# Peptides against a protein of PDB entry 2Q3Z, part 53

Target 1, 272 residues: chain A of PDB entry 2Q3Z
Amino acid sequence: YVLTQQGFIYQGSAKFIKNIPWNFGQFEDGILDICLILLDVNPKFLKNAGRDCSRRSSPVYVGRVVSGMVNCNDDQGVLLGRWDNNYGDGVSPMSWIGSVDILRRWKNHGCQRVKYGQCWVFAAVACTVLRCLGIPTRVVTNYNSAHDQNSNLLIEYFRNEFGEIQGDKSEMIWNFHCWVESWMTRPDLQPGYEGWQALDPTPQEKSEGTYCCGPVPVRAIKEGDLSTKYDAPFVFAEVNADVVDWIQQDDGSVHKSINRSLIVGLKISTKS
Target 2, 254 residues: chain A of PDB entry 2Q3Z as posed
Amino acid sequence: YVLTQQGFIYQGSAKFIKNIPWNFGQFQDGILDICLILLDVNPKFLKNAGRDCSRRSSPVYVGRVGSGMVNCNDDQGVLLGRWDNNYGDGVSPMSWIGSVDILRRWKNHGCQRVKYGQCWVFAAVACTVLRCLGIPTRVVTNYNSAHDSNLLIEYFRNSEMIWNFHCWVESWMTRPDLQPGYEGWQALDPTPQEKSEGTYCCGPVPVRAIKEGDLSTKYDAPFVFAEVNADVVDWIQKSINRSLIVGLKISTKS

## One batch from the design tools (peptide; made by RFdiffusion4, then SolubleMPNN)

Design b2_p13_1_s1 (from b2_p13_1, 6 letters changed)
Fold by OpenDDE base, seed 4:
Structure b2_p13_1_s1 (fold): chain B 272 residues (1-272), chain A 13 residues (1-13)
Amino acid sequence: as target 1 above (272 residues)
Amino acid sequence: EASLQLPIGVPEP
């Protein structure tokens, strides 16, 4: 989880699992230096360098910083996400084969955001950075991954009497989503939450005002301890949200669809 | 070869 530079990232769908090779390259020339630059341009460092530096011995702190800095939202982060299939002014997310080129581009262009990333790109870059910083980290893929936008642990769809989806369609389930899990102790929590911690660098929701997510103990998610920092409800929803399909009638009545075939969450943790 | 991340929603009837 620290030494492996070559690995695979799982993609596709629950029914048709695919994988791509990925070069994490955490030990390639200059990559560690770039990771240190990433820390030195983070908002917390800019606000109070001494305080930021004093906390860099904490993988909890560093993990959260990296989660935020891998995306360019709210800061001078590495990657700009894009999902609309319009990548002409950058690099298609599907074109990347490793983290090294992304990080080098970012640094070489004055910490200008790299276009473009999607979930696995964010996760892979985060994995590289965290490994560089000595934090055991793996990429995780979750199929049928929910994006809960209103913190109710539900993904709700609304249909008219003809089955047509109504509303803004804001809540969604991804065919797959990738994030990382990092191994660390959690001295900031009650005993028992050491181990794998979920971190999500894809800018999905703000956490304490910043597009970052985690670390949250995988154990807490498994046990349903949603009070555990950071972002337990969101991560929990990714893997275990309930899907509700509503049918709205002309008379104003609403009832749940009988079709409950969609199950949120099928998580695969990588070993390489 | 890489797969795009896509919304899958609940399929329409």
Scores: peptide ipSAE 0.072, ipTM 0.738, DockQ to the pose 0.460
Fold by OpenDDE base, seed 5:
Structure b2_p13_1_s1 (fold): chain B 272 residues (1-272), chain A 13 residues (1-13)
Amino acid sequence: as target 1 above (272 residues)
Amino acid sequence: EASLQLPIGVPEP
């Protein structure tokens, strides 16, 4: 998980699983230096360099920083996300074949955000950075991945009496979503939560004011311990959210649709 | 070939 530089990232849908080759390239020339630059431009370093550096021995701390810095939200992060299929002023997310080119572009342009990424690009870059920093990391793909925006562990759709979706459709399910899992101890938690930790660098929700996610023990998610830091409810919802389809009548009454609920979550971990 | 991340369409009634 640290030594492998080439691998595959799973995409597509639950019914039609696809994969692409990806060059993580964590040992290519200059990549480690770029990862260190990434750390040195993070908001915590800029605020207090000494304190930030003193905490870099903690994979928990570093993982959280990397999760935030892989996206350009809130900081001088690496990638700008875009999902509207308009990539003419940058590079299509589908054009990337590895993390190295992205990281080099970021550095070479003065740490200017690279256009564009989607979930697997964010995850792959995070994987590269974390591996460079000596943290065993793998990319994970979750099919039918929920994005819970209101922290109720539900994906809710509202329909009128005609079955038309109402509202802004803010809550959604992705055909697939990618994040990373990193192996680390959790001395900040009760015993037993060492092992794989989920980290999500795709800017979806703010955690403590920053677009970052995790680390959260995979075990905690599996066991439903949503009290564990960081961001357990959000990650839990990605893989376990219930989909509720509401039908609102003209009289204001609301009923659950009996329609077959979408099954959220089919997680595939890479063995790379 | 890479595929785009897309929202799953809500099943039309």
Scores: peptide ipSAE 0.412, ipTM 0.851, DockQ to the pose 0.451
Fold by OpenDDE base, seed 3:
Structure b2_p13_1_s1 (fold): chain B 272 residues (1-272), chain A 13 residues (1-13)
Amino acid sequence: as target 1 above (272 residues)
Amino acid sequence: EASLQLPIGVPEP
């Protein structure tokens, strides 16, 4: 997982799984240096360099920093996300073939955000950075991936009496979503949570004030232990949320209906 | 060929 520079990222949909080749390029010239720059411009370093540096031996700490710094939200991070198919002022997310060009562009433009990324781009760049830093990491794809915004483990849609969705549809389900899993011990948790840890660099929700997510033990998610740091409820919801329709009637009554036609979550982990 | 990440609609109840 650390040594492989080329791999595949799974995309598409649950019914039509696709993959693309990706050059992670963690050993290409200058990439490690760029990863170190990424650490040196993170908000925690800027606030207290000594404290930040003293914690860089912890893959838990570093993973969380990288998760936040791969996106440009709230900091000098690498990528700006965009999902509206308007990429004329940058590079289409679909144009990227590897992490190296992205990281080099970021560095060469004074750590200005690179336009644009979507989930697999964020995940792939995070994977490259974490591998550079010696953390075994793989990209993971989850089909029908939920984005829970209110931490209730539900994707909720409000409907009128005719079944028409009301409101802004703030909560959503992605056809697919990518994040990373990194192998690390968790001395900050009770025994048994060593192993793969989920990290999500796509800016979806804030964690402790920053657009970052994880690390959270994959085991904790599998077992439903939502008390484990970091961000267990959010990651759990990505793969396990229920879809609920709230149907308002003319008399003002509201009916709760579980939508069983869409099953959230189908996770595929890469083997290399 | 890369595919875009897209929001999906939820089927009607």
Scores: peptide ipSAE 0.407, ipTM 0.855, DockQ to the pose 0.425
Fold by OpenDDE base, seed 2:
Structure b2_p13_1_s1 (fold): chain B 272 residues (1-272), chain A 13 residues (1-13)
Amino acid sequence: as target 1 above (272 residues)
Amino acid sequence: EASLQLPIGVPEP
């Protein structure tokens, strides 16, 4: 998980699983230096360099910083996300074959955000950075991955009496979503939560004011311990959210219906 | 031909 420089990332859908090769390249020339630059331009360093540097021995702290800095939201982060299929002013997310070119472009352009990324690109770059920093990390793919936008562990759709979705702000379920899991101890938590920790660098929701997510123990998610920092409810919802249809009738009444045709979550952990 | 991340129900390109 530290030494492997090439691997596969799973994509597609639950019914049609695909994969792509990816060059993580954590040992290529200059990549470690770029990772250090990433740390040196993070908001916490800019606010208090001494405090930030003193905490870089903590994989919990570093993981959270990296989760925030891989996306360019809120900071001088690496990647700008885009999902509308308009990539003419940059590089299509599908064109990337590895993390090295992305990181080099970011550094060579004065830490200007690289256009563009989607979930697997964010995850892969985070994986590279974390591995460079000595943290065992793997990319994870979750099919039918929920994006809970209001922290209620539900994906809610509003429908008319004919079943048609109403409004433009329906909560989202991705065909697939990628994030990373990193191995670390959790001295900041009660005993038993050491091991794999989920981190999500794709800018989906803010955590403590920043577009970042985790680290949260995979064990906590499995056991449903939503009180565990960081961001346990959000990560839990990605893999376990229930889908609810709110059906408005002609008389104005609203009925709640559990959508059992859509099952959230099918997680695949990679070995390389 | 990598797949895009899309909302469920949206056809892949």
Scores: peptide ipSAE 0.155, ipTM 0.757, DockQ to the pose 0.562

Design b2_p13_1_s2 (from b2_p13_1, 4 letters changed)
Fold by OpenDDE base, seed 1:
Structure b2_p13_1_s2 (fold): chain B 272 residues (1-272), chain A 13 residues (1-13)
Amino acid sequence: as target 1 above (272 residues)
Amino acid sequence: SASLQLPIGVPAP
């Protein structure tokens, strides 16, 4: 999880699992320097360099910083996300074969955001950076992955009396979503939450005002401890959300129905 | 090649 530079990222769908080879390249020339630059341009360093540097011994702190800095939202982060198949002014997310080229492009262009990434690209770059910084990290893929926007642990769809979905789907379920899990102790939590921590660098929701997510103990998610920092409800929903249909009747009444046709969450962790 | 990340469709009840 630290020494492996090459691996696979799982994609596709729950029924049709695919994978791509990926070069994480955490030990390639100049990559460590780029990771250090990433830390040195983060908002917390710019605000108070001494305080930021003093906290870099904490994998909890570093993990959260990296989660925020892999995306370019709110800061000078690495990647800009795009999902509309219009990539002509950049590089298609599907064309990347490793983290090294992305990180080098970012640095070589004065820490300008690289176009473009999707979830596995964000996760893979985060994995590279975290491994480079000595934090054991793996990419994980979750099939039928929910994006809960209002923190109610539900994916909600509004329907008319005929069952037709009304309006834009604000909340959604991805065919797959990738993030990372990092191994660390959690001295900031009660005993027993050491081990794998979920971190999600794809800019989906803000956490404490920044597009970042985690670290949150995988154990806390499994046990349903949603009070555990950071972002337990969001990560819990990614793997466990229920789908609810709100069916509006002609009289203005609304009926709540659980949609059992969509089962959220099938998480696969990589072995290398 | 890498597969595109896409939202999945939701069937009617």
Scores: peptide ipSAE 0.195, ipTM 0.780, DockQ to the pose 0.413
Fold by OpenDDE base, seed 3:
Structure b2_p13_1_s2 (fold): chain B 272 residues (1-272), chain A 13 residues (1-13)
Amino acid sequence: as target 1 above (272 residues)
Amino acid sequence: SASLQLPIGVPAP
């Protein structure tokens, strides 16, 4: 999880699992230096360099910083996400074969955001950076992955009497989503939460004002301990959310319907 | 080749 430079990322759908080879390249020339630059341009460093540097011995702190800096939201981060299939002014997310080119482009263009990423690209770059920094890390794929937008552990759709979705904002379920798990101790938590920690660098929701997510113990998610920092409810919802339809009738009444046609969450961990 | 990350259309109840 630290020494492996090449691996596979799982994609597709729950019914049709695909994978791609990926070069993480954490030991390639200049990559460690780029990872250090990433730390040195993070908002916490810019605000108070001494405080930031004093905390870099904590994989919890570093993991959270990396989660935020892999996306370009809120900062001089690495990647800009795009999902509309319009990639003509950049590189298609599907074109990337490794993290090295992405990181080099970012650095060589003065820490300008690289266009474009989707979840596996964010996850893979985060994996590279964390491995460079000595944190054992793997990419994880979750099929039928929920994006809870209001922290209620539900994916909610509002529908009229004809079943048509109302409003321009609907909560999201992805065919798949990728994030990373990093191995670390959690001295900031109760005993027993050491081990794999989920981190999500894809900009989905803000955590403490920044588009970042985690670290949260995989054990906490498995056991349903949603009080565990960081972002346990969000990560829990990614793998466990229920889907609810709110159906408005012609008389103005609203009916709650549990949608059992889709089961959220099917997580696959990688061995490399 | 990598597959796109796509939103799932949830069917009506």
Scores: peptide ipSAE 0.194, ipTM 0.786, DockQ to the pose 0.440
Fold by OpenDDE base, seed 4:
Structure b2_p13_1_s2 (fold): chain B 272 residues (1-272), chain A 13 residues (1-13)
Amino acid sequence: as target 1 above (272 residues)
Amino acid sequence: SASLQLPIGVPAP
């Protein structure tokens, strides 16, 4: 989880699992230096360098910083996400084969955001950075991954009397989503939450005002302890949200239906 | 050969 530089990232769908090779390259020349630059340009460092540096011994703190800095939202972060297949002014997310080129591009262009990433790219870069910083980390793929936007642990669809989905479909389920899990102690929590911690660098929702997510104990998610810092409800929803169909009838009445055909969450953890 | 991340049931943009 620290030493492996090459691995696979799982993609596709629950029914048709695919994978791509990925070069994490955490030991390649200059990558550690880039990771240190990433820390030195984070908003917390810029606000109070002494305080930020004093906290860098904490994997919890560093993990949270990295989750925020891998995306360029709110800061001088590494990657700009894009999902509309319009990548002409950058690099298609599907073109990346490793983290090294991304990180080098970021640094070499004065810490300007690299165009473009999607979930596995964010996750892979985060994995590289965290490994560079000595934090055991793996990429995780979750199939049928929910994006809960209103923190109700539900994915809600509105349908007409014919079953056709209405509206903009603000809440959604990804065919797959990738994030990382890092191994760390949690001295900031009650005993028993040491181990794998979920971190999500894809800019989906804000946490304490910043597009970051985690760390949250995988155990807490498994046990349904949604009070556990950080972002337990969001991560829980990614893997456990229920799907609700609101069916509107002609008379204006609304019927609630639990969609049992869509099972949220099929998590694949890698050893690389 | 990387798969585009998409909402379920939505075609590739």
Scores: peptide ipSAE 0.024, ipTM 0.688, DockQ to the pose 0.584
Fold by OpenDDE base, seed 5:
Structure b2_p13_1_s2 (fold): chain B 272 residues (1-272), chain A 13 residues (1-13)
Amino acid sequence: as target 1 above (272 residues)
Amino acid sequence: SASLQLPIGVPAP
């Protein structure tokens, strides 16, 4: 989880699982330096360098910083996400075969955001950075992955009496989503939450004002301890949200239908 | 080859 530089990332769909080879390259020349630059341009460092540096011995702190800095939202982060299949002014997310080129491009262009990433690209870069910083990390793929926007653990669709979706589909389910899990102790929590911690660098929701997610103990998610920092409800919903159709009749009445045909969450953790 | 991340369509009830 620290030493492996090449691996596979799972993609596709729950019914048609695919994988791609990926070069994480955490030990390639200059990559450590780039990871340190990433830390040195983070908003917390820019605000108070001494305080930021004093906390870099904490994988909890570093993990949260990296989660925020792998995306370019709110900061000088690495990647710009795009999902509309219009990549002509950059590199298609599907064109990447490793993290090294992305990190080098970012650094070589003055920490300008790299175009473009999707979830597996964000996750893979985060994995590289965290491994480079000595934090055991693996990429995780979750099929039928929910994106809960209002922290109610539901993916809600509003429909008229004809079954037509009303409004935007802001709350959604991905065919797959990737994030990382990092191994660390959690001295900031009660005993028993050491081990794998979920971190999500894909900019989906803000956590404490920044597009970052985690670390949250995988155990807490499994046990349903949603009070556990950080971002337990969001990560829990990714793997265990219910899909609800709200059907509004012409008379204004609303009834709920739980969609049992679509099961949220099928998590695959990579082995090192 | 890598696959795109796409929203899943939920069928009508």
Scores: peptide ipSAE 0.296, ipTM 0.817, DockQ to the pose 0.430

Design b2_p13_1_s3 (from b2_p13_1, 6 letters changed)
Fold by OpenDDE base, seed 4:
Structure b2_p13_1_s3 (fold): chain B 272 residues (1-272), chain A 13 residues (1-13)
Amino acid sequence: as target 1 above (272 residues)
Amino acid sequence: SASLVLPIGVEEP
């Protein structure tokens, strides 16, 4: 989880799992230096360099910083996310084959955001950075991944009598979503939460005012300990949210659809 | 059932 530079990222759907090759390249020339630059331009460093530097020995701290800095939301982060198929002024997220080119572009352009990323790109870059910094990390793909925006652990859809989705589709279920898991101790938590920690660099929801997510113990998610920092409810929802499909009748009555068959969450962890 | 959204912002049929 540190030494492998080439691997695969799982994509597709739960029924049709596919993968793409990815060059993580954490040991390629200049990549470590770029990762250090990433740390040096993070908002916490800019606010208080001494405090930030003093905390860089903590993989918990570094993981959270990296989660925030891989996306360019709220900071000088690496990637700009885009999902509307309008990539003419950049690179299509689907075109990337490795993290190295992305990181080099970012650095070489004065830490300007690279256009564009999506979940697997964010995850892969985060994986590279974390590995480069000595944190064992793997990319995780979760099929039927929920994006809970209101922290209710529900993904709710409203349909009319014709089956047409009504209202704002702010909450959604991705066919797949990618994030990373990093191995670290959690001295900031009660004993037993060492091990794999979920981190999500895709800018989905704000955590403590910034687009970052985690680290949260995978164990906490499995055990339903939603009080565990960081962002346990959000990560829990990604893999465990209940999907409610409502049917609205003309009379204003609402009832749950009988055909609720969608299962949120099928997590695959990469070996490389 | 709920519609799945692709990462590229496309809803599955």
Scores: peptide ipSAE 0.026, ipTM 0.650, DockQ to the pose 0.172
Fold by OpenDDE base, seed 5:
Structure b2_p13_1_s3 (fold): chain B 272 residues (1-272), chain A 13 residues (1-13)
Amino acid sequence: as target 1 above (272 residues)
Amino acid sequence: SASLVLPIGVEEP
């Protein structure tokens, strides 16, 4: 999880799993320096360098900083997300073959955001950075499948009678989503929450005012301990949410679309 | 409970 530089990222759907080769390249020349620059341009460092540096021995702190800095939201972060299939003024998220080129581009352009990323790109770059900093990390892909599972969380979205989604496409569920899991102790929590911690660098929701997510113990998510720092309810929803597709008729009546229950189903992690 | 709704990732066909 720290030493492997080449791997695969899983994509597609639960029924049609795809993978792409990915060069994480955490030991390539200059990558460590870029990771240190990433830390030195984070908002916490800019606000109070001494305090930020004093906390860099904590993988919990560093993981949270990295999750925020891999995206360019709120800061001088690495990647700009885009999902509208219009990538003419940058690089298509699907064109990336490794983290090294992204990180080098970011640095070489004065820490300007790289265009463009999607979830697996964010996750892969975060994985590279965390590994480079000595934190065992793996990329995780979660697929949505039409498997009816009794989940504690219900996500509802509405379609019209023509099958058109009402509202923004942001109300849809990822066909797949990628994040990272990092191995660390949690001295900030009660005993037993050491081990894999989920971190999500894709800019989705703000946590404590910044687009970042985690770390949260995978154990806490599995056990349903939603009070656990950080962002347990959010991560829990990513892995356990049931989606109900409602069809709304012109008369205001709604009925469940039986064929489109998207349930978060299959989780795949990169193997070392 | 905050219902998390995520957009669908765009992949090249």
Scores: peptide ipSAE 0.023, ipTM 0.655, DockQ to the pose 0.140; fails the geometry check
Fold by OpenDDE base, seed 1:
Structure b2_p13_1_s3 (fold): chain B 272 residues (1-272), chain A 13 residues (1-13)
Amino acid sequence: as target 1 above (272 residues)
Amino acid sequence: SASLVLPIGVEEP
């Protein structure tokens, strides 16, 4: 989880799992320096360098900073997210094959945001940075299912008869979503919450005024302890929410796009 | 609990 530089990121759907090769490259030349620059341009450092530096020994603190700095929202972060298939003024999220090129582009352009990322790109870059900083980290993919009508957590989105999603694609429900889990102790919590902590660098919701998420103990999410910092309710919904994909016909009728039972909330973690 | 709408990853054709 620290030493592996090449791996795979899982994508697709629960029924049709895909993967792409990814170069995390945390030990490639200059990557550590870039990760340190990332820390040195974070809002907390700019506000109070001494306080920020004094807290960098905490993987909890660093993880939270990294989750915020991998996206360019609110700061000089690495990636700009885009989901509308209009990437002509940048690089398609689907074209990336590793974190190294992204991080080098960010640095080489004066810490300007790199266009563009989606969830797996955000997660992969965060994974690289965290590994580079000595925090054991893996990319996690969660697959949503549209078919579980018995779930208390239903998220619904609509498509037309041609399969085109209606409305803003940035508000669409993931067929899959990626984030990272990092291994750390939680001295800031009650005993028993050490281990894997979820962090989500995809800019979705603000946490304490910044687009960041976590760390939150995976155990807390599993046990439904939504009072646990950070962002337990948000992460809980990411892993437990069912997605219903509705097809809307021209006559206004709606039907589910998938008639087959799908595995709901199938979380796959990278083995390395 | 908050109902979250998560963006979908756009796949190339």
Scores: peptide ipSAE 0.024, ipTM 0.655, DockQ to the pose 0.139; fails the geometry check
Fold by OpenDDE base, seed 2:
Structure b2_p13_1_s3 (fold): chain B 272 residues (1-272), chain A 13 residues (1-13)
Amino acid sequence: as target 1 above (272 residues)
Amino acid sequence: SASLVLPIGVEEP
C-alpha cells in the first residue's frame, strides 16, 4: 500500500465492472518534492505555517489537508473537476494513465490547477500523495454511490406521472465513485477506530468550509457511528443511502414508487 | 431505478 507504484482502478457499473491501469508513481523523481509543495501551499500553512508544520506528524491532519488539496476548490489544489464532456481546453479525465504527469504539470505551472479530473483521478492523485508521505493508502471504488447534500441519508427524486424527474437534481447517484482509504491510528477518537480511514478528495461537499472529506474510520461507517470525525454522515450516505423515488400527481400529492431497483453501495477495495 | 444513476467518465455499456 506504500511501495506499489502501479495498480488498477475499478470503474464501470455494478453490472459491468471495468478497470484501468494506473501509474501511481509515488517514488518517481521529484514526486516527493511536489507532495511537500502541496503541503506548503495549503490554506492552513498560508494562514499559520508554524501551526501547520507542527501538525504534519499526524496522518489524520495530513490526510485531511491532502483531501482538500487534491482538488482545486477554494485553494491552489491540483485538479479541476469537470463532468460535462467538454474537455477541449485541457486533458480529458479519461486520458490520464497515472498521477505523475498530473502532479508534474501542477508543479511546473506554478501550482495552477490541472484540467481535468473526475473521481478516480482525484482518488488516484490522493493515493499517490498519501503514499509518498508514508501513509498506506488504497483507491476504493463504490458502485451506485450516493451524493447526499443534506445528510439525511436519503437520495430523493421526484417524478411526474410520466416518470420524468422534476426539480433540481442536486442529490444524485453515480454509476461509480472513487475515493481512498488510508491506514492510520486515530488518537483523536475513542479506542478501536484505528485502521482504514476513508478520505474523499472529489469536491462534492464542503467540510468545515473546504471541499474535503475525512478521514473517517471505515469501522465507524460500517457500524453506523455517524458522530465520529470527519464527515461520517456524508461517507455513510455514499455507501448506505436509501433511494426514495417519489411520484407527484397532478393534484400535488406525492407518493413513494413501489418499485425499488437501486441498491446504493458496492464497495471494492484494491489490494495494492 | 437505473435511470437515476448519473454517469461519470466511463459509462455503462
Scores: peptide ipSAE 0.026, ipTM 0.648, DockQ to the pose 0.179

